# Designs tried in a protein design run: peptides against a protein of PDB entry 5TUV. Part 57

Target 1, 107 residues: chain A of PDB entry 5TUV
Amino acid sequence: KEVIDRLRYLKAEIEDLELKERELDQQKLWLQQSIKNVMDDSINNRFSYVTHEDICNCFNGDTLLAIQAPSGTQLEVPIPEMGQNGQKKYQINLKSHSGPIHVLLIN
Target 2, 107 residues: chain B of PDB entry 5TUV
Amino acid sequence: AQECQNLEVERQRRLERIKQKQSQLQELILQQIAFKNLVQRNRHAEQQASRPPPPNSVIHLPFIIVNTSKKTVIDCSISNDKFEYLFNFDNTFEIHDDIEVLKRMGM

## One batch from the design tools (peptide; made by RFdiffusion4, then SolubleMPNN)

Design b2_p14_2_s3 (from b2_p14_2, 10 letters changed)
Fold by OpenDDE base, seed 3:
Structure b2_p14_2_s3 (fold): chain B 107 residues (1-107), chain C 107 residues (1-107), chain A 14 residues (1-14)
Amino acid sequence: as target 1 above (107 residues)
Amino acid sequence: as target 2 above (107 residues)
Amino acid sequence: MYTSDKGWSFTLTK
């Protein structure tokens, strides 16, 4: 029956796709570790920065805050809620556990 | 056949996941390349200048950029150890991670 | 890009 054949084909394909997905997952893990190793290198770390000019060239016309924080810092942006004056609250919460947070006003 | 339809739906879902994972891998590769290019640029620049940049003139990774209107009022509450920050905005803002910034920089 | 009008939570990664 054509339907039976289709079922067999689909099952086989799904199995192949599952294998492919697992392969991609492993590749992701490997690449993530590679990136971490590169970024954690002492020499690379020394030069892992951007300038004010770099930032200004990426954005125009607005107020820009640069927030530098250690890896592992948690950032929370809550869903805006109505404030006391009927104005929505727009917030950023930052919590670091490994070092101080630095904030720079770019413009 | 209901079973056939179910498998076709699953097949399509898996295909979409695989596509997304492939895209994510590509992004990770680009991130690594961008970082390496950044490091190389900075190393070369410092060699030419024969000195590192002033400490407050650069933004070290990891960082985020907050973009908001020039009319936006920003209030910040900081813990004594500077490990915790609370930003309040009277208007909407955008957050851009360092990865996006590196992309915009053409790294 | 993240916007203020939605709830976000993430960890900065070097």
Scores: peptide ipSAE 0.396, ipTM 0.886, DockQ to the pose 0.934; fails the geometry check
Fold by OpenDDE base, seed 4:
Structure b2_p14_2_s3 (fold): chain B 107 residues (1-107), chain C 107 residues (1-107), chain A 14 residues (1-14)
Amino acid sequence: as target 1 above (107 residues)
Amino acid sequence: as target 2 above (107 residues)
Amino acid sequence: MYTSDKGWSFTLTK
């Protein structure tokens, strides 16, 4: 009886957990759409920026490149390979399909 | 007994997924809040200044930040339409998205 | 955070 009762309990709990998971999935979808709507708003878009000071305050002592690119831009960082001179190649490939990419040097 | 153990494993699996989804949802909420706070900050700042910031003094979302040593040599190849970029680094680098930057800014 | 030592491929704010 104890095993049977435990089985019943576990099955019921798993069912409840499944419902909870579906609820979370729906909430995620809703929130993702909400974020998109907020960011696409013309007024919000106008003010959706950070300053050089903001960036500099986040990072210390390094060379910083700010790459502003349209949504949908593809970024690829290949696994470093050895170059002809024996030096590893570290690369970033960017491809935009909707507009130009803007790069700023920040220090 | 074996069935009970199997269900307990499944229960734990589902609980872990739910935990992960809850965490992801919380992150999305924080992202939205951070963005709204950024917009609010900028709107207020521009209202106080009675003018927008200079165009080349701000970085518009979406963007990424690439940071590397000051000793790193960076080469950049750009397509004619500025839709494609190739960056070459002679040393390692890090990439940070705008979401992470907003977090670091305390938004 | 992403590093140069790993292979990465992603879309900026789809």
Scores: peptide ipSAE 0.390, ipTM 0.887, DockQ to the pose 0.851
Fold by OpenDDE base, seed 1:
Structure b2_p14_2_s3 (fold): chain B 107 residues (1-107), chain C 107 residues (1-107), chain A 14 residues (1-14)
Amino acid sequence: as target 1 above (107 residues)
Amino acid sequence: as target 2 above (107 residues)
Amino acid sequence: MYTSDKGWSFTLTK
């Protein structure tokens, strides 16, 4: 009887958890759409930038490159391999489909 | 007994997924708040300056920051497709996305 | 944060 009661309890709880998970999934979808709408707004887009000062305040001591590219740009960092000269190749590959890529040297 | 154990394992798995999804939702909310704060800051700053910032003084979203040693040699080449870029480094580097930058900025 | 010593691939999202 205790085992049967435990089984019934667990099954009921799992059903409740399934409902909760579906609720969270829906909330995520709505939030993602909300974020997209906010960022795509013309006024918000106009002011969606950071300054050189902002970047410098976040990092120090090294060379900083800022790479600005359109949404949807694909970025790839391959696993370093030995080059023809015997030196490891550290690379960044960028592929844009909707606009130019801009590179800024911060420091 | 064995069925109870199986359901308890499933219950725990679902609880962990729910926890992860809740965390992801919170991160998305924080991202949206950070973006809104950024926009508000920039709007206020431009109002005070009575002009937009110079084009080369700001980095528009989306962007990434590449951090490397001052001794690192960086080469950039554009492939046949004008939208494809290849960066070569002679040493290691780090990449930080715009979301992380906004966090570091305290937005 | 992403590092150069590992393989990465992702899409920039606004």
Scores: peptide ipSAE 0.386, ipTM 0.887, DockQ to the pose 0.929; fails the geometry check
Fold by OpenDDE base, seed 2:
Structure b2_p14_2_s3 (fold): chain B 107 residues (1-107), chain C 107 residues (1-107), chain A 14 residues (1-14)
Amino acid sequence: as target 1 above (107 residues)
Amino acid sequence: as target 2 above (107 residues)
Amino acid sequence: MYTSDKGWSFTLTK
């Protein structure tokens, strides 16, 4: 009887959790669409930028590259492999499908 | 019973997944707020300056930031259409997305 | 944050 009651309770709770998860999924979808709409707005798009100063304030003492790439651009960082000279290779591969990539040296 | 154990595991898995989704939703909300604040800041700044910033002085979203030591040697190979980039570093680097930058900016 | 010492592959999104 105790086991049966526990089973019933667990099944009911899991059902409630399933409903909650679906609710969250829907909310995420709505919010993502909202963000997209806001970002795609022509006025917002015009002002959707950061300055060199903004970036420099976030990162000090390093060489900084700003890579502007359109949505959908694929970025790959291969696992570092040993080169012919015995040094590890650190690489970034970028591939855009919708437009050119722009790179800025910040400092 | 084994069935109870299975359901308890499932319950815990769902609870954890829901928690993760709630966190992700909160992050999306913060992203939207940060973006709106960025737009507002820039719009106000341009109004005060009575001009837009110079084209190469700002980085439009979406973007990523690559930071590495000042001693790091960076080589870049670019396709003719600028759709493909290959960066080679002789040392380690970090990649930060625009969302993280906005967070660091306090947006 | 992503680091160079690990294998990464992702798509940039606005």
Scores: peptide ipSAE 0.398, ipTM 0.887, DockQ to the pose 0.915

Design b2_p14_2_s4 (from b2_p14_2, 10 letters changed)
Fold by OpenDDE base, seed 1:
Structure b2_p14_2_s4 (fold): chain B 107 residues (1-107), chain C 107 residues (1-107), chain A 14 residues (1-14)
Amino acid sequence: as target 1 above (107 residues)
Amino acid sequence: as target 2 above (107 residues)
Amino acid sequence: MYTSDQGWSFTLTK
């Protein structure tokens, strides 16, 4: 009887957890759409930027490149391999489909 | 008994997924708040200055920051497709997305 | 944070 009661309890709890998980999934979808709407707003888009000072305050001591690219731009960093000259190749590949890529040297 | 154990394993798995989804939702909320704060900051700053910032002084979202040693040699080439870029580094580098930058800015 | 030695591929999103 104790085993049967435990089984019934666990099954009921799992059902409740399934409902909770579905609720969270719906909330995520709603929030993602909300974020997209906020960021796509023309006024918000106009002010969606950071300054050189902002970046410099976040990092120090090294060379900083800022790469601004359209949403949807694909970025690839391959596993470093030995080049023809015997040096490891550290690379970034960028592919944009909707607009130009802008590169800024911060420091 | 064995069935109870199986259900307990499933229960635990679902609890962990729920926990992860809750964390992901919180991160999305924070991202939205950070973006709104950024927009508000910039809007206020431009109002005070009575002008927009110079085009080359800001980095528009979305962007990434590449951090490398000051000794690192960086080469950039554009492929036949004008939207494709290749960066070559002679040493290691780090990449930080705009979300992380906003976090570091305290937005 | 992403590093140069691990191999990455992703899409920039706004």
Scores: peptide ipSAE 0.390, ipTM 0.885, DockQ to the pose 0.908; fails the geometry check
Fold by OpenDDE base, seed 2:
Structure b2_p14_2_s4 (fold): chain B 107 residues (1-107), chain C 107 residues (1-107), chain A 14 residues (1-14)
Amino acid sequence: as target 1 above (107 residues)
Amino acid sequence: as target 2 above (107 residues)
Amino acid sequence: MYTSDQGWSFTLTK
């Protein structure tokens, strides 16, 4: 009886959790759509930028590259491999399919 | 029973997944708020200045930031159509998305 | 945040 009762309880709880998960999934979709709508708004899009100062304040003392690329652009960072000179190679590969990539040196 | 154990494992898995989804939802909310705050800031700033910022002084979303030491040597190979970029670094680097930048900005 | 020490790839969606 104890096992049966436990099974019943667990099954009921899992069912409730399934409902909760679906609710969260729907909320996520709604919010994602909301964000998209806000970002796609022409006025918001006009003001959707940061300044060089903004970025510099976030990363003081570093060399900073800002990369702007179209959606769908592939970014790859290979596992660092040893070069011929015995130094590790650190690389970033960018490949766009829909438009040019823009790179800005911030500092 | 084995069935009870299986359901308990499933229950725990679902609980953890729900927790993760709740966290992700919260992050999306914060992203939306940050974006709206950014837009508001920029709109106000341009109103006060009575002009938009110079085109090359700002970075429009979406973007990513690559930061590395000032001592890092960066080589870049660019395709003719600017669809492909290869960056070579002689030292380690970090990549940050625009969302993280907005967070660091306190938006 | 991503680091140079890990091999990874992703597609920019936003």
Scores: peptide ipSAE 0.398, ipTM 0.886, DockQ to the pose 0.798
Fold by OpenDDE base, seed 3:
Structure b2_p14_2_s4 (fold): chain B 107 residues (1-107), chain C 107 residues (1-107), chain A 14 residues (1-14)
Amino acid sequence: as target 1 above (107 residues)
Amino acid sequence: as target 2 above (107 residues)
Amino acid sequence: MYTSDQGWSFTLTK
């Protein structure tokens, strides 16, 4: 039957797609490791920064906070809840385990 | 046939996952390129200036940018060791990671 | 880009 042939085709295609997906997963892992190696290099690390001007050029008109924190720092933005005054709470929670967090007011 | 339909759904789902993974891989590549370009820019700039930038004039990676209205009131609670921060906003805000910033910078 | 209106949790990665 045509249906049976379609089933066979679909099964074979799905198998091929599964292989492709695994290939992409491996490529991702490899690239992630590569990026890590590049960023962890002492020379690259020394020059891994942006300036206030860089930030200002990316944004306009608003208050900008730059929060610099070590890798591994946990950031939490809870779902806004109603406060005591009926105002929603907008929060950012930061927790670092490897070093201090630095905050800069850009504008 | 129900089996055929099920396989077609699975096929489509896998195709979408593959597409997403391909996109993610491309983004990682761009991130690496952007980082390398950033490092190169900064190295060149410091060579020309014959000195590093002032420590408080730059934001070292990794970082985030918080963007909010100029009217937004921001309160911050900081731990003694500066490892923990709590930000309170009286209005909405946006968070942009360093990757996005590098993109906006044209890196 | 993340917004304040939804719950977010992530770890900064260098």
Scores: peptide ipSAE 0.401, ipTM 0.886, DockQ to the pose 0.935; fails the geometry check
Fold by OpenDDE base, seed 4:
Structure b2_p14_2_s4 (fold): chain B 107 residues (1-107), chain C 107 residues (1-107), chain A 14 residues (1-14)
Amino acid sequence: as target 1 above (107 residues)
Amino acid sequence: as target 2 above (107 residues)
Amino acid sequence: MYTSDQGWSFTLTK
């Protein structure tokens, strides 16, 4: 009886958890769409920027490149390989399909 | 007994997925809040200044930040249309997305 | 946060 009762309990709980998971999935989809709508709003888009000071306050002591690229831009960082001079190659490849990429040296 | 154990494993699996989804949802909420706060800050700042910031003084979303040592040599190759970029670094670097930057800004 | 050593590929989103 104890095993049977435990099985019933677990099955019921799993069913409830499945419902909860579906609820979370729906909430995620809704929120993702909401974020997109907010960011695509013309007024919000106009003010969707950070300053040089903002960036500098977030990072200390390093050279900083700010890369502004349109949505959909592909970024690739290959695994570093050894160069001809025995030095590892560290690379970033960017490819945009909808507009130009803008690069700023911050520090 | 074995069936009970199997269901307990499944229960734990589902609980873990739910926990992960809850965390992801919370992150999305925070992202939206951060963006709204950024927009609000900038709108207020421009209202007070009665003018927008200089065009080259701000970094518009979406963007990424690349940080590396000040000693790192960076080479950049750009396509004619500025749709394709190749960066070469002689040392390691880090990449941070705009979401992380907004978090660091306290938005 | 991404590093130069691990190999990455992703799409920038707004």
Scores: peptide ipSAE 0.402, ipTM 0.888, DockQ to the pose 0.895

Design b2_p14_4_s1 (from b2_p14_4, 7 letters changed)
Fold by OpenDDE base, seed 5:
Structure b2_p14_4_s1 (fold): chain B 107 residues (1-107), chain C 107 residues (1-107), chain A 14 residues (1-14)
Amino acid sequence: as target 1 above (107 residues)
Amino acid sequence: as target 2 above (107 residues)
Amino acid sequence: MFQFNVKDPSLLVK
């Protein structure tokens, strides 16, 4: 009796949670689309930039590279492995499909 | 009894997923707000200056920032069309996306 | 493929 009641309760709760999860999934989807639309807007796009000063204020004491690339650019950072000389290889691989990549040395 | 236990596990799993999705949704909202604030800032700044910033003084979204020691040697190989970049570092580096930069900027 | 050192001052945008 108690087990049956518990089962019913759990099943009902899980159903409610499923609904909530689907709602969140939908909200995420719409928000992502909204962000895309806002960023793709011609006026917003014109002003979608940061300055060198902005970057320098966010980081200090290091070499800073700014890599500007089109959306959808593939970024690969292989797990560091030992190279031929026994030194670990630290790499970044970038591949764009829609435009050139631009690299700037900030500091 | 076992069925109840299985459903309890499932319930807990769903609750955790929902929590994660809620957090992700909040982050997306903040991203959109940050972007809008960035656009507003830049628009206002250009209005005050009565001119756009110099082309080489800004970094257009989307971008990433690579941060590494000043002692790090960085070698780059670039394709002829600049669609492919291979970076080699002799030491560790950090990558930060534009979203993180906007956060650090307080947008 | 062109190879260069990223620390090249020519990459510094002013």
Scores: peptide ipSAE 0.030, ipTM 0.871, DockQ to the pose 0.038
Fold by OpenDDE base, seed 3:
Structure b2_p14_4_s1 (fold): chain B 107 residues (1-107), chain C 107 residues (1-107), chain A 14 residues (1-14)
Amino acid sequence: as target 1 above (107 residues)
Amino acid sequence: as target 2 above (107 residues)
Amino acid sequence: MFQFNVKDPSLLVK
């Protein structure tokens, strides 16, 4: 009897949790759309940038490369494989479909 | 007993997923706030300067930052239309998205 | 495709 009651309770709770999860999913979609709308606004887009100084303040001591690409650009980082000289290959592959990619060396 | 245990495991999994989704929503909210703050900062700065920044002095969103050692050799191959980029590194690197940069900037 | 060393700023600014 106790086990049966526990089972019923658990099933009911799981159902409630499923509803909550779906609610969160909907909220996520709404918020994502909101963000997109804000970012796509012409005025906001005009001012959606950071400076070299901003980047330098975020990082120190290393070579910094800034890569600007349109939304939807494909970014691939292959698993390092051994090269011909026994050195691992470290690569970044970028493919844009909606505009050119821009690269800036920060330091 | 086994069924009860299975449901308890499922319950726990759902609870964890819900927690993760709640966290993700909070991150999205913070992203939106950070973006708005960035826009406001830049608008104010340009108003004070009475001119936009030079084109090559800023990085427009969306972007990524590649961080690597100063000793790292970086080679790049680009398509004629600049839609495809292949970066080769002779050592490891880190990639940071614009969201992380905005966080580090305190936006 | 063009190949260049990213360490050379003259090659980045196009």
Scores: peptide ipSAE 0.029, ipTM 0.869, DockQ to the pose 0.038
Fold by OpenDDE base, seed 1:
Structure b2_p14_4_s1 (fold): chain B 107 residues (1-107), chain C 107 residues (1-107), chain A 14 residues (1-14)
Amino acid sequence: as target 1 above (107 residues)
Amino acid sequence: as target 2 above (107 residues)
Amino acid sequence: MFQFNVKDPSLLVK
């Protein structure tokens, strides 16, 4: 009797959790679309920027590159491997399909 | 008994997924808030200055920040259309996305 | 393909 009751309880709880998970999935989709709409708004897009000062306040003491690229730009950072000269190669590969990439040296 | 144990494992798995999804939703909400705050800040600043910032003084979203030592030598190769970039570093670097920058800015 | 060193001051934009 106790085992049967426990089984029934667990099955009912799992069903409730399934409903909750589906609810969260729908909320995520809605929120993602909302964010996209807000960012794609022409007025918001006009003011979608940070300044050099903003970046400098976030980081200290090193060389900072700002790379602005269109949404969907592919970023590749290969695992460092030994180059032909015996030096490890540290690389960033960027490929855009919708517009030019811009690079700024901040400091 | 074994069936109860199997269902308890499933229950726990679902609870963990729900927790993760709740956290992801919270992060998305914070991102949206940060973006809205950024827009508000910039809009107010431009109103006070009675002009937009110079084109080269700001970094438009989306962007990434590359941080490396001042001793690091960085070479860049660019395609003619500026759609492809190859960066070579002689030492390690860090990459930070615009979301992280907005967080560091306190948006 | 154009190559440059990012330490070039010309890349510093105010």
Scores: peptide ipSAE 0.030, ipTM 0.872, DockQ to the pose 0.037
Fold by OpenDDE base, seed 4:
Structure b2_p14_4_s1 (fold): chain B 107 residues (1-107), chain C 107 residues (1-107), chain A 14 residues (1-14)
Amino acid sequence: as target 1 above (107 residues)
Amino acid sequence: as target 2 above (107 residues)
Amino acid sequence: MFQFNVKDPSLLVK
């Protein structure tokens, strides 16, 4: 009886958890769409920027490149391989399909 | 007994997955809030200044930040239409997305 | 395709 009762309890709980998980999935989808709508708004888009000062306050002591590109731009960072001179190659490949990429040297 | 153990494992698996989804949802909420706060800040700043910032003084979303040593040599190859960029570094680098930057800014 | 060193800001503005 005790084992049977435990089984019933666990099964019921798992069903409840499944419902909860589906609820969270729906909430995620809704929020993702909401974020997209907010970012695509013309007024919000006009003011969707950070300053050089903002970036400098976030990072210290190194060379900073800011790369602005349209949404959907492909970013590829190949695994470093040994070059002909015995030096590892560290690379970033960017490919945009909807507009130009803009690069700024911050410091 | 074995069936109970199996269900308990499944229960724990679902609980962990739900926890992860809850965390992801919270992050999305924070991202939306951060973006709205950024927009509000910039709107207010431009209203006070009665002018937009200079075009080259801001980085528009979406963007990434590349961070590397000041000693790192960075070479860039750019396509004629500015749709493709190839960066070569002689040393390691870090990439940070705009979401992380907004977090660091306290938005 | 153009090649440049990103440490030269003059090249980034173009």
Scores: peptide ipSAE 0.029, ipTM 0.869, DockQ to the pose 0.036

